# Peptides against a protein of PDB entry 7BBL: the designs that were tried, part 44

Target 1, 86 residues: chain A of PDB entry 7BBL
Amino acid sequence: IAQESLESQEQRARAALRERYLRSLLAMVGHQVSFTLHEGVRVAAHFGATDLDVANFYVSQLQTPIGVQAEALLRCSDIISYTFKP

## One batch from the design tools (peptide; made by RFdiffusion4, then SolubleMPNN)

Design b2_p12_4_s2 (from b2_p12_4, 8 letters changed)
Fold by OpenDDE base, seed 5:
Formats: structure tokens, sequence, C-alpha cells
Structure b2_p12_4_s2 (fold): chain B 86 residues (1-86), chain A 12 residues (1-12)
């Protein structure tokens, strides 16, 4: 019973985080997002769309250490975290 | 606050 309760609590917590994530996707459309990638790499780009199945972020005006790309694809597996101003 | 993609991982 205690284990089921803990699992239920964890499930609810994950569900809340998923909802927050999905709502953030809606909110970031057209806004510049700061992405933290592996090995300390940070990039900024305007959010376009995401493919939850393929786990890709489609972005524009990607600012990288070597320049700006008009359009780019970021794999979710390469992203640690992101922030943006709504 | 920052969104961490690790938070979306399934339960162990």
Amino acid sequence: as target 1 above (86 residues)
Amino acid sequence: PPVNLADLAPAP
C-alpha cells in the first residue's frame, strides 16, 4: 500500500511536469529560447515546433559559437534544459 | 524556471 502510494505520488508529479512542459511549448512559440546542451554548450534560438515522437526541436535564428543558422534541428536527447521569457 | 528534459523520464 505504501509502495503503491509512493508510486502514485511519483506518477502525479511526473504528470504535472509533463503538463508544465507541454504548456511551455505552447508559450514559447515565436520566442527566443536558451538551450543548455551537453559539455557546457549553450545556444539561443527562436522556437518553431517540436516533434514529440522523433524528439526534435525545430528552431530558427540559432545562435551558436560559430555563427547563426537561419533554421536548425535540435535533438531533445542533446538538450539538458531550456529557459525563455514568455 | 528552467525546463529539464530529464524530468520527463519514465519511472525506473
Scores: peptide ipSAE 0.466, ipTM 0.816, DockQ to the pose 0.263
Fold by OpenDDE base, seed 1:
Structure b2_p12_4_s2 (fold): chain B 86 residues (1-86), chain A 12 residues (1-12)
Amino acid sequence: as target 1 above (86 residues)
Amino acid sequence: PPVNLADLAPAP
């Protein structure tokens, strides 16, 4: 039995991460999400939607260190990671 | 666990 190539293994790993990501999007709709941004900044917001191509997160009730925005747009490039309670 | 957006970046 031929061993799976390294490239194939990496492809499966990327696919698994992508699936986890997509499932998280489905699970977080309407929930408060904690976003870790650059420079140690952390914000919380209710998830609305995302455009997978343009790489934007559309959120509501964005809590920042300087106030709350009713509606906001977070660029994916500004986000390091996020977590939430399903 | 947290979702790291870096994990979703296209392969170089």
Scores: peptide ipSAE 0.467, ipTM 0.821, DockQ to the pose 0.225
Fold by OpenDDE base, seed 2:
Structure b2_p12_4_s2 (fold): chain B 86 residues (1-86), chain A 12 residues (1-12)
Amino acid sequence: as target 1 above (86 residues)
Amino acid sequence: PPVNLADLAPAP
């Protein structure tokens, strides 16, 4: 039985995660997304678009503990994770 | 499930 190398398995796993990410972007357009940021901060916003080369999320109606921003830019470096209802 | 941005980081 042909056995896939560890490196090949890891490569496929990374590719699968990337695909999942990209598909999530398509699915979340116009939806409210919950973002988990550093220091336990959680915000909610409607997803607009991403800037793949600059690693930014363009969002609207950003709800923060301090208030709501009509439009905002979230840097991927500030985001730990996100979730949404499809 | 949540999407973890760390999973999208460049491979070491």
Scores: peptide ipSAE 0.464, ipTM 0.819, DockQ to the pose 0.229
Fold by OpenDDE base, seed 3:
Structure b2_p12_4_s2 (fold): chain B 86 residues (1-86), chain A 12 residues (1-12)
Amino acid sequence: as target 1 above (86 residues)
Amino acid sequence: PPVNLADLAPAP
């Protein structure tokens, strides 16, 4: 039987991760999300919207070490990962 | 499980 190329396998893996990401965006609307930033900083905020191309996160009630920001923008370059409870 | 933004980077 013919085997799928390594490149094709990697392409499918990337597509699966992208699908997971997109589904998470739909699920996190209005929910509090925990963001892991650089230098071990962790913040929590309610998800509002994002730009799919740039991955800028527009959030509300951002809980930071200094205090709470009513509205904020989290840039993709600032974020390592995020998690939330659906 | 957490979503890692590095996984969304364009393929090299």
Scores: peptide ipSAE 0.461, ipTM 0.818, DockQ to the pose 0.243

Design b2_p12_4_s3 (from b2_p12_4, 5 letters changed)
Fold by OpenDDE base, seed 2:
Structure b2_p12_4_s3 (fold): chain B 86 residues (1-86), chain A 12 residues (1-12)
Amino acid sequence: as target 1 above (86 residues)
Amino acid sequence: APVDLSSLAPAP
């Protein structure tokens, strides 16, 4: 019995996750987002936009452990995960 | 559920 290859299954899974990611970007515009960064650091910021070329997050009112930054650029490489309320 | 960027974000 023929079955889909493991690589093909993984490719579909990656595509599905990518779609979820992109849809989340659309849904989070203007909302406060909670970002989990490395070393257990949690920050909150209002999402503005992303640069899809390098996946930079342009945010405002970034609440850090040290204070609030009016505007900030978060690199995807610094972000582990995020949550938000649509 | 949280969005995990470890494998989803485009590589620069």
Scores: peptide ipSAE 0.351, ipTM 0.790, DockQ to the pose 0.199
Fold by OpenDDE base, seed 4:
Structure b2_p12_4_s3 (fold): chain B 86 residues (1-86), chain A 12 residues (1-12)
Amino acid sequence: as target 1 above (86 residues)
Amino acid sequence: APVDLSSLAPAP
């Protein structure tokens, strides 16, 4: 039987992850998102947009322990993961 | 499920 190569499988997996990421961005526009940052820090903010080349996250109503920041920029390098309710 | 950016982020 025909068997897909390991390299091809890995390529498809990477493509699927990228697609999932991009679709999540579309789905989270205007929604509150929970971001997990380094050092166990978690923040919540409304998603605005991303910069694809730098992967910056432009957000609003960023909730932090010291207050709410109306607008903020989260660097991709600062973010481990995020969740949201579609 | 959470979206993991570890594999999508630019290489440090």
Scores: peptide ipSAE 0.356, ipTM 0.787, DockQ to the pose 0.162
Fold by OpenDDE base, seed 1:
Structure b2_p12_4_s3 (fold): chain B 86 residues (1-86), chain A 12 residues (1-12)
Amino acid sequence: as target 1 above (86 residues)
Amino acid sequence: APVDLSSLAPAP
């Protein structure tokens, strides 16, 4: 019987993950997002937009361990993961 | 479930 190649399966998996990521960006606009940063630091902020090229996250009301910033820019390299409520 | 940026985000 015909089988899908491993490479094709991996391609579909990557595409699915990318779609999930992009859809999450659309879904979280204006919502508060919880970001997990390096060294276990967690912050919360309202998502505004992202720059796909530079991978900057533009956020507002960023709650950090030492204060709140009205507007802030998070670099992708600073972020491990994020969660939000749609 | 959490979105793992280390795996999914585009490279800067």
Scores: peptide ipSAE 0.349, ipTM 0.792, DockQ to the pose 0.193
Fold by OpenDDE base, seed 3:
Structure b2_p12_4_s3 (fold): chain B 86 residues (1-86), chain A 12 residues (1-12)
Amino acid sequence: as target 1 above (86 residues)
Amino acid sequence: APVDLSSLAPAP
């Protein structure tokens, strides 16, 4: 019985995570998303779209600690994690 | 559960 290599197992795991990520993006469209940023900052915004090449998040009604922005761009590098209600 | 971009998002 052939045993799958660790590398192959890792590839499958990464592919599964990528699928989950992409499905989450589809599910988030038009919904309010809570973003956890660095230094404990949390913001909420309605998800619009992403640039998958650059990983920018285009959002609306961004609620920040200092006010609300009608439209904004969040860089993926600024985001630790996010949650949303499907 | 939260989506952790450090492991899931594409690198720029």
Scores: peptide ipSAE 0.347, ipTM 0.788, DockQ to the pose 0.201

Design b2_p12_4_s4 (from b2_p12_4, 6 letters changed)
Fold by OpenDDE base, seed 2:
Structure b2_p12_4_s4 (fold): chain B 86 residues (1-86), chain A 12 residues (1-12)
Amino acid sequence: as target 1 above (86 residues)
Amino acid sequence: PPVNLSSLRPAP
């Protein structure tokens, strides 16, 4: 039985994760999203858009530990994970 | 479930 190479398997896995990410972006439009940042910081915000090239999240009503920002930019590099209810 | 962005970034 022919077996797919490890490299090919990893490629498919990366592609699947990327697809899941992109689909989540479509699903989270207009919804409140909970973002987990570094150092245990968690914020909530309504998703607006992303810049796929620069990897930024444009959000509104960002709830931070020290207040609410009407509009804000979150760098993907600062985000560990996020969750939302579609 | 949560989307883990760290898994989408290259390892350091």
Scores: peptide ipSAE 0.404, ipTM 0.821, DockQ to the pose 0.156
Fold by OpenDDE base, seed 3:
Structure b2_p12_4_s4 (fold): chain B 86 residues (1-86), chain A 12 residues (1-12)
Amino acid sequence: as target 1 above (86 residues)
Amino acid sequence: PPVNLSSLRPAP
């Protein structure tokens, strides 16, 4: 049996992560999401939509340390991770 | 479990 190359294994791993990400987006619509930003900042907001190219997150009711924003745009570069309850 | 966006971005 031919052993899968290391390169192929890496490709498969990246594809798996991408699939998980995409599935999370579908499940996230309309739900409140907890975002972990840099410097330990954590915010919560209702997910609206995302830009598949840039991965900007369009959210509503953004709860920040200094108040609530009705609507906001979170840049992908500012987000470390996120979680939500489906 | 949390979705880590850092793992999706190209390494510098």
Scores: peptide ipSAE 0.407, ipTM 0.819, DockQ to the pose 0.166
Fold by OpenDDE base, seed 5:
Structure b2_p12_4_s4 (fold): chain B 86 residues (1-86), chain A 12 residues (1-12)
Amino acid sequence: as target 1 above (86 residues)
Amino acid sequence: PPVNLSSLRPAP
């Protein structure tokens, strides 16, 4: 029987994850998103846009433990995960 | 479900 190579399987897996990520970006526009950062820090903010090349998240009304920032930039590298209500 | 960005980058 024909079997897809390991490399091909990995490629498909990466593509699937990327697609899910991109679709989530479209779905979260304008919505409040809960971001889980390192050291157990969690913040909430309204998603504005993202720079796919630089991997920055442009958000508004960022709620942090020490206050609210009207506008803020979150780096993808600082984010572990995020969730939101569609 | 939560989107885990860690899954999109190489593991250490």
Scores: peptide ipSAE 0.405, ipTM 0.819, DockQ to the pose 0.146
Fold by OpenDDE base, seed 4:
Structure b2_p12_4_s4 (fold): chain B 86 residues (1-86), chain A 12 residues (1-12)
Amino acid sequence: as target 1 above (86 residues)
Amino acid sequence: PPVNLSSLRPAP
């Protein structure tokens, strides 16, 4: 039987991950999100918005190891992963 | 489950 090429499988996997990402953005609006950053740093913040072209996360009440920031910008490149309760 | 952004970009 014909099998999908490895490249095609990878493309579908990337597309699925992208869709999951975008759906999560919609779902996290207004919710507190736990972000895992580099060097094992974990922060929590309320999600506000993103700009998809620059991939910034605009958040509020950012809880960091050194204090709380009322408003902050988290660059996508600074984030390893995030989780939240919808 | 966590959304892993590293999976959306090339590995470092």
Scores: peptide ipSAE 0.408, ipTM 0.821, DockQ to the pose 0.144

Design b2_p12_5_s1 (from b2_p12_5, 8 letters changed)
Fold by OpenDDE base, seed 4:
Structure b2_p12_5_s1 (fold): chain B 86 residues (1-86), chain A 12 residues (1-12)
Amino acid sequence: as target 1 above (86 residues)
Amino acid sequence: PPVNLSSLAPRP
């Protein structure tokens, strides 16, 4: 039987992950999200939106080690991972 | 579970 190439399998895996990511963005709207940033920094914020290329997270009530910011922008490059409750 | 942006988000 013809087997899907490794490259094709990897492409499907990437596509599935991307879909999961985009769905998570929709699901997290208005919810508090815990973000793990570089240097072991963890912050929490209410997710508002992203820009068109999903490069920035626009959040509110950002809880940082040094205080709370009413509104903030988190760049994807600043974020390692995030979690939230749907 | 955590969403890891290293593999999911646009890379800089």
Scores: peptide ipSAE 0.348, ipTM 0.827, DockQ to the pose 0.186
Fold by OpenDDE base, seed 3:
Structure b2_p12_5_s1 (fold): chain B 86 residues (1-86), chain A 12 residues (1-12)
Amino acid sequence: as target 1 above (86 residues)
Amino acid sequence: PPVNLSSLAPRP
């Protein structure tokens, strides 16, 4: 039997992670999400949508250290990680 | 578990 090459295994692993990410985006719609930003800043917001290239997150009820913003735009480059309860 | 965008999001 032909053994899958190391390169093919790596490609499959990357594809699996990407699929998980994309599925999480779909699952986040309408839910409150906790975002970890740079400098240890953590915020919570309701996820609305993202643009086609997933460069920005459109959110509502953004809870920040200085107050709540009704609507906000989070740049993906500013986000380290996020978590939510599906 | 948390999703880390450093490795998963499209690179700018």
Scores: peptide ipSAE 0.342, ipTM 0.823, DockQ to the pose 0.190
Fold by OpenDDE base, seed 5:
Structure b2_p12_5_s1 (fold): chain B 86 residues (1-86), chain A 12 residues (1-12)
Amino acid sequence: as target 1 above (86 residues)
Amino acid sequence: PPVNLSSLAPRP
């Protein structure tokens, strides 16, 4: 029987995760999202968009412990996870 | 469920 190589399986798995990630971004547009950042910091903001390489998140009404920022840029590398209500 | 970027986002 033919069996897909390990490398090919890994490639498909990575592609599937990437697709899921990108679809989640589309679903977030216009919604308030809760972001978990490093050091236990949690913020909430309305998701606007990302740049083409998804390195940055453009958000609005960013709620932080020290106030609300009307417009903000969150770097992907600073985000551990996020959740939102579709 | 939460989206964990450690597993779902491309690694540098």
Scores: peptide ipSAE 0.341, ipTM 0.820, DockQ to the pose 0.185
Fold by OpenDDE base, seed 2:
Structure b2_p12_5_s1 (fold): chain B 86 residues (1-86), chain A 12 residues (1-12)
Amino acid sequence: as target 1 above (86 residues)
Amino acid sequence: PPVNLSSLAPRP
Protein backbone atom coordinates (compact mmCIF):
# COMPACT_ATOMS: atom_id res chain seq x y z
CA ILE B 1 0.00 0.00 0.00
CA ALA B 2 1.39 3.34 -1.01
CA GLN B 3 1.89 5.58 1.98
CA GLU B 4 2.31 9.32 1.97
CA SER B 5 5.82 10.29 2.98
CA LEU B 6 6.48 11.89 6.33
CA GLU B 7 7.64 15.01 4.55
CA SER B 8 4.40 15.20 2.62
CA GLN B 9 2.37 14.71 5.78
CA GLU B 10 4.29 17.46 7.52
CA GLN B 11 3.82 19.72 4.52
CA ARG B 12 0.07 19.21 4.64
CA ALA B 13 0.02 19.83 8.37
CA ARG B 14 1.95 23.09 7.95
CA ALA B 15 -0.37 24.13 5.15
CA ALA B 16 -3.41 23.44 7.31
CA LEU B 17 -2.00 25.47 10.18
CA ARG B 18 -1.14 28.31 7.82
CA GLU B 19 -4.67 28.27 6.45
CA ARG B 20 -6.07 28.39 9.98
CA TYR B 21 -3.79 31.30 10.75
CA LEU B 22 -4.84 33.25 7.69
CA ARG B 23 -8.49 32.59 8.39
CA SER B 24 -8.01 33.83 11.93
CA LEU B 25 -6.59 37.07 10.56
CA LEU B 26 -9.71 37.55 8.49
CA ALA B 27 -11.86 36.83 11.51
CA MET B 28 -9.91 39.32 13.62
CA VAL B 29 -10.80 42.31 11.45
CA GLY B 30 -12.65 44.87 13.52
CA HIS B 31 -12.30 42.92 16.74
CA GLN B 32 -10.29 43.54 19.85
CA VAL B 33 -7.44 41.09 20.12
CA SER B 34 -5.36 40.23 23.14
CA PHE B 35 -1.69 39.86 22.29
CA THR B 36 0.89 38.15 24.42
CA LEU B 37 4.30 39.66 23.81
CA HIS B 38 7.71 38.81 25.18
CA GLU B 39 8.65 39.35 28.80
CA GLY B 40 5.11 38.69 29.93
CA VAL B 41 3.73 41.83 28.33
CA ARG B 42 0.09 41.64 27.33
CA VAL B 43 -1.63 44.22 25.19
CA ALA B 44 -5.05 44.57 23.65
CA ALA B 45 -5.86 46.25 20.37
CA HIS B 46 -8.36 46.38 17.57
CA PHE B 47 -7.03 44.51 14.59
CA GLY B 48 -6.90 46.41 11.34
CA ALA B 49 -4.75 44.59 8.82
CA THR B 50 -1.43 43.00 8.03
CA ASP B 51 1.07 43.81 5.34
CA LEU B 52 1.44 41.63 2.27
CA ASP B 53 3.82 39.13 3.84
CA VAL B 54 2.05 39.21 7.22
CA ALA B 55 5.20 40.48 8.88
CA ASN B 56 3.41 43.28 10.69
CA PHE B 57 0.04 43.85 12.31
CA TYR B 58 -1.58 47.23 11.97
CA VAL B 59 -3.78 47.84 14.97
CA SER B 60 -5.71 50.60 16.65
CA GLN B 61 -6.49 51.49 20.26
CA LEU B 62 -3.46 49.61 21.51
CA GLN B 63 -3.71 49.29 25.27
CA THR B 64 -0.26 49.04 26.80
CA PRO B 65 0.89 49.08 30.42
CA ILE B 66 1.78 52.76 30.09
CA GLY B 67 -1.05 54.03 27.96
CA VAL B 68 -3.12 53.77 24.81
CA GLN B 69 -1.79 54.28 21.32
CA ALA B 70 -4.40 55.30 18.78
CA GLU B 71 -2.61 53.42 16.03
CA ALA B 72 0.37 51.13 16.18
CA LEU B 73 2.45 48.59 14.34
CA LEU B 74 3.09 45.23 15.94
CA ARG B 75 5.81 43.09 14.45
CA CYS B 76 4.84 39.44 14.26
CA SER B 77 8.25 38.56 15.65
CA ASP B 78 7.30 40.39 18.83
CA ILE B 79 4.09 38.42 19.29
CA ILE B 80 4.06 35.06 21.01
CA SER B 81 0.34 34.45 20.77
CA TYR B 82 -3.03 36.11 20.48
CA THR B 83 -6.64 35.43 21.28
CA PHE B 84 -9.92 37.06 20.37
CA LYS B 85 -13.66 36.60 20.37
CA PRO B 86 -15.01 36.26 16.83
CA PRO A 1 -8.32 29.35 21.71
CA PRO A 2 -5.01 31.20 21.59
CA VAL A 3 -3.10 31.21 18.34
CA ASN A 4 0.59 30.60 18.78
CA LEU A 5 2.60 32.50 16.20
CA SER A 6 5.88 30.73 16.83
CA SER A 7 5.08 28.24 14.10
CA LEU A 8 2.38 30.02 12.12
CA ALA A 9 3.71 33.49 11.38
CA PRO A 10 6.21 34.16 8.64
CA ARG A 11 9.78 33.73 9.67
CA PRO A 12 11.80 36.93 10.03
Scores: peptide ipSAE 0.344, ipTM 0.827, DockQ to the pose 0.185

Design b2_p12_5_s2 (from b2_p12_5, 8 letters changed)
Fold by OpenDDE base, seed 1:
Structure b2_p12_5_s2 (fold): chain B 86 residues (1-86), chain A 12 residues (1-12)
Amino acid sequence: as target 1 above (86 residues)
Amino acid sequence: APVNLSDLAPLP
């Protein structure tokens, strides 16, 4: 059997991660999402939509350490990770 | 598991 190249393996790994990301977007619509931002800051918000090319997150009921915003924009550059319960 | 935004970047 032919051994898959390292390059091909890496490509599949990237594709799997990107698919996981896209599926998460579909699953989180309308749900509260916990976002981990830089410097250990964590916020929670209901997911609305995202701009896939820039990965801007449009959210509602954003809970921050200093209050709640009814509507908010989270920039991709501000976000390290997120999690949610479907 | 958490989704990392770095997952959108090219893997090393």
Scores: peptide ipSAE 0.517, ipTM 0.837, DockQ to the pose 0.268
Fold by OpenDDE base, seed 3:
Formats: sequence, C-alpha cells, structure tokens
Structure b2_p12_5_s2 (fold): chain B 86 residues (1-86), chain A 12 residues (1-12)
Amino acid sequence: as target 1 above (86 residues)
Amino acid sequence: APVNLSDLAPLP
C-alpha cells in the first residue's frame, strides 16, 4: 500500500491552513471583523486591506475599549486570531 | 472557526 510520508502530510496540512487564510482575506473585504489581541483584548473593525508581506491589517471604524478610531493599522504581531460573518 | 495568525508562523 502506497503511504504518504509524515513529512508530506505535515506539508499538506500547512498548505491547507495557508490557503484558508488567503481565502478568508478575500471573503472579509468590507466586513466587520472581530480581532483577538494579546492580554485578552478584543476589538472590532471593518477590514480594508492587508500587506501580504508583513500581514499588516488596514482597518476602519476600529472599536476599542476607549473609543472608535476612524482609521487604524493592526500589526500581525499584535493579533492572535480573528473571526467574521461572511 | 477563527483564523489564527500562527498559521503563518515560521515552521518549527
């Protein structure tokens, strides 16, 4: 029986996760996204664009605990995860 | 399910 190597299986799994990320970017354009940041901070903002090199997120109407920021930059290093309703 | 930015992290 031909078996895929463990290394190949891991590579395929990583590729699938990267594809999921890229597809999410296309789907979230113009939508409000909920971002989970460090220290339990959660913010919501409308997705504008991203820098595919550094994964900076350019967003609008950023809702923070201290108010709303019209335009903002969220750095990849500040974000743990995000979710949205397509 | 949430998208985790760790999915883009360098390989271990």
Scores: peptide ipSAE 0.518, ipTM 0.838, DockQ to the pose 0.219
Fold by OpenDDE base, seed 2:
Structure b2_p12_5_s2 (fold): chain B 86 residues (1-86), chain A 12 residues (1-12)
Amino acid sequence: as target 1 above (86 residues)
Amino acid sequence: APVNLSDLAPLP
């Protein structure tokens, strides 16, 4: 029986995760998103847009532990994960 | 479930 290579399986899994990510971007437009940042910091912000080239997240009403920032840029490298209610 | 930014790795 022919078996798919491990590398091919990993490629499919990675593609599926990337698709889920892209779908989430569309779904969260205008919604408040909860971001988990490094050091256990959690912030909330309304999603505006992202740049797929550099994975910058342009957000508004960023609620940080020390206050609200009207407009903000979150870099992909700043973020561990996020959740939202569509 | 949370979306993990590691899902993007490797980034283009």
Scores: peptide ipSAE 0.523, ipTM 0.847, DockQ to the pose 0.257
Fold by OpenDDE base, seed 4:
Structure b2_p12_5_s2 (fold): chain B 86 residues (1-86), chain A 12 residues (1-12)
Amino acid sequence: as target 1 above (86 residues)
Amino acid sequence: APVNLSDLAPLP
């Protein structure tokens, strides 16, 4: 039986993850999102938008260890992961 | 499940 190459499998996996990411962006608009940053820092904020090049996350009501920012910009490079409840 | 920004990069 013919089996899909490892390269093709990886390609599909990457595509699926990218699609999941994009769908999450649409779903999280206006919702509070929990962001995991480097060094174990976790912040919560309402998602607004991202750049088309995925450079920044525009958020509001950013809750940080030292206070709340009404509006803020989270750089993609600062974010490890995020979760939210749709 | 968490969304990882690494999802935008090649899989390890």
Scores: peptide ipSAE 0.523, ipTM 0.840, DockQ to the pose 0.254

Design b2_p12_5_s3 (from b2_p12_5, 7 letters changed)
Fold by OpenDDE base, seed 3:
Structure b2_p12_5_s3 (fold): chain B 86 residues (1-86), chain A 12 residues (1-12)
Amino acid sequence: as target 1 above (86 residues)
Amino acid sequence: APVDLSSLAPLP
């Protein structure tokens, strides 16, 4: 039987990750999200929107170690991961 | 599970 190339397998894997990411963006609108940043910093904020090409996260009620910012911008380069309750 | 952006680098 013919087998899928390694490149094709990797392509499908990337597509699956992208789909998961995009679905998470849809699901997190208006919800509080926990962001893990560099140096072990964790913040929580309500998700507003994101720029798909730059992956800037526009959030509100950002809870930081110093206090709460009503409105904030989180750059993709600052974020390691995030989680939320749908 | 958490969404890992390091693996997504906004995935093209």
Scores: peptide ipSAE 0.404, ipTM 0.821, DockQ to the pose 0.197
Fold by OpenDDE base, seed 1:
Structure b2_p12_5_s3 (fold): chain B 86 residues (1-86), chain A 12 residues (1-12)
Amino acid sequence: as target 1 above (86 residues)
Amino acid sequence: APVDLSSLAPLP
């Protein structure tokens, strides 16, 4: 029995992560999401939409340490991780 | 569990 190549295994792993990511986007629409940004900064915002190609998160009621923004744009490159209650 | 964007590149 031939074993799956390392490349194929990596492809499946990436696909699984991508699926998890995409499913999270669907689940978080309209919900408040907690974002962990660089330098230990954490913010909360209601998720609106994202650009899969541009890697931008469009959010509302962004709560930052210095105030609340009604509408805001978060770049994926600024986000380390996020969590939410589905 | 948190979604870790540092381990996943959404752009590519």
Scores: peptide ipSAE 0.409, ipTM 0.824, DockQ to the pose 0.200
Fold by OpenDDE base, seed 2:
Structure b2_p12_5_s3 (fold): chain B 86 residues (1-86), chain A 12 residues (1-12)
Amino acid sequence: as target 1 above (86 residues)
Amino acid sequence: APVDLSSLAPLP
């Protein structure tokens, strides 16, 4: 039987994850998102947009342990994961 | 489910 190469399978898996990521960005616009950052820090913010290379998240009403920022920029590299209610 | 960015690069 035909067997897809491991490399091809990995490519499809990466593509699927990337698609899921991109679709999540579309879905979270305007919604409050919970972000898990490094060092166990968790913040919540309303998602606005990302820049062209998706390196930064532009958010509003960022709730941090020490206060709320009306507008803020979260670097993608600072984010471990996020979740939200569609 | 949470979206895990630790395994995803910003660019494709």
Scores: peptide ipSAE 0.408, ipTM 0.822, DockQ to the pose 0.206
Fold by OpenDDE base, seed 5:
Structure b2_p12_5_s3 (fold): chain B 86 residues (1-86), chain A 12 residues (1-12)
Amino acid sequence: as target 1 above (86 residues)
Amino acid sequence: APVDLSSLAPLP
């Protein structure tokens, strides 16, 4: 019986995560998203768009500990995770 | 469920 290689299994797992991520981006449009950043920082903002090449999140109404920013740029590398209500 | 960006592998 042929068995899928470990590399192939890992590739499928990564592909599934990527698909989930991309679909989430589509679902996030116009919704408030809660972002978990490094050092325990959490912010909320309305999702606008993302730059796949530069890996940036373009958001509006960013709620930070020191106030609200009308528009802001969040680098994907600074984001640990995010949640939102579809 | 939360989307964990740290779990995403870079594209080859």
Scores: peptide ipSAE 0.413, ipTM 0.812, DockQ to the pose 0.248

Design b2_p12_5_s4 (from b2_p12_5, 8 letters changed)
Fold by OpenDDE base, seed 3:
Structure b2_p12_5_s4 (fold): chain B 86 residues (1-86), chain A 12 residues (1-12)
Amino acid sequence: as target 1 above (86 residues)
Amino acid sequence: APVNLRDLAPLP
């Protein structure tokens, strides 16, 4: 049996990660999400929506080290990772 | 497991 090429394997890996990302967006609507930003900064907020084009995260009740913002916009470029409890 | 946004970036 011919083995799948390395390029094809990489494509599947990327597709799987993208699918996981998209599924997480659907699952975290209305939930509190923990965001890890640069320089070790961690914030928590309720997820509202994303802009697929601009890659922004629209959130509410953003808990920052300084205080809480009722509504906020998190730029994707500022986010390293996020977690949430379903 | 955490979702790492860096995983969505183009591979070098």
Scores: peptide ipSAE 0.560, ipTM 0.848, DockQ to the pose 0.218
Fold by OpenDDE base, seed 2:
Structure b2_p12_5_s4 (fold): chain B 86 residues (1-86), chain A 12 residues (1-12)
Amino acid sequence: as target 1 above (86 residues)
Amino acid sequence: APVNLRDLAPLP
């Protein structure tokens, strides 16, 4: 059997990561999520939803180093990673 | 494992 190209392997890996991401959005609705931002900043918030472009995270009870915001908008460009308990 | 948004960036 012919071995698939490296490019094809990378495409499949990217697709798998994309699917994992999208499914995580569904799984974390209403849950507290820990976000890692730039320069070692970490915040926690309850996930609400994302916009259709998946460019922003709409969250509640955002815990920052200087206080709590009842509702907030997190830009995807500011987020390095996130984790949560399913 | 954490979800890394960097993994969603376009390939170079």
Scores: peptide ipSAE 0.563, ipTM 0.848, DockQ to the pose 0.249
Fold by OpenDDE base, seed 5:
Structure b2_p12_5_s4 (fold): chain B 86 residues (1-86), chain A 12 residues (1-12)
Amino acid sequence: as target 1 above (86 residues)
Amino acid sequence: APVNLRDLAPLP
């Protein structure tokens, strides 16, 4: 029985993660999301949209350690991970 | 589980 190559297995794993990511974007619209940023910084905000070209998250009611921003732009490169309750 | 952006290849 022929076994799938390691490269093919990795491609399928990445594809599954990308599908999960895209589904999460749809599911979290209008919901509060908890973002983990660099240096252990955690913020919460309501998700609006993403921009693939600029690689940004557009959010509202961003709760930071120093205050709340009504609207904000989070660079995807600044985000390590995020969670939300559907 | 958390979504880790570091695990994602760039989207076209």
Scores: peptide ipSAE 0.556, ipTM 0.855, DockQ to the pose 0.244
Fold by OpenDDE base, seed 4:
Structure b2_p12_5_s4 (fold): chain B 86 residues (1-86), chain A 12 residues (1-12)
Amino acid sequence: as target 1 above (86 residues)
Amino acid sequence: APVNLRDLAPLP
């Protein structure tokens, strides 16, 4: 049977995840997003935009353990995962 | 479901 290679399957899976990510960016504009950062830190913020080149999330009303920041920059490297309600 | 940035290597 002509079976797709494991590498090809992994590539398709990565592509699907990338598409899901991009769609999530569109879906979460203006919505509050819960971000899981390193060391178990969780913050909530309204999503504004991303900078694909710099890999930043521009957010507003960032709720942190020590207070609220009206506007903030979350580097992608600082983020493990995020969730939101569409 | 959560979006895991670790699944997106290289980073977005």
Scores: peptide ipSAE 0.558, ipTM 0.867, DockQ to the pose 0.216

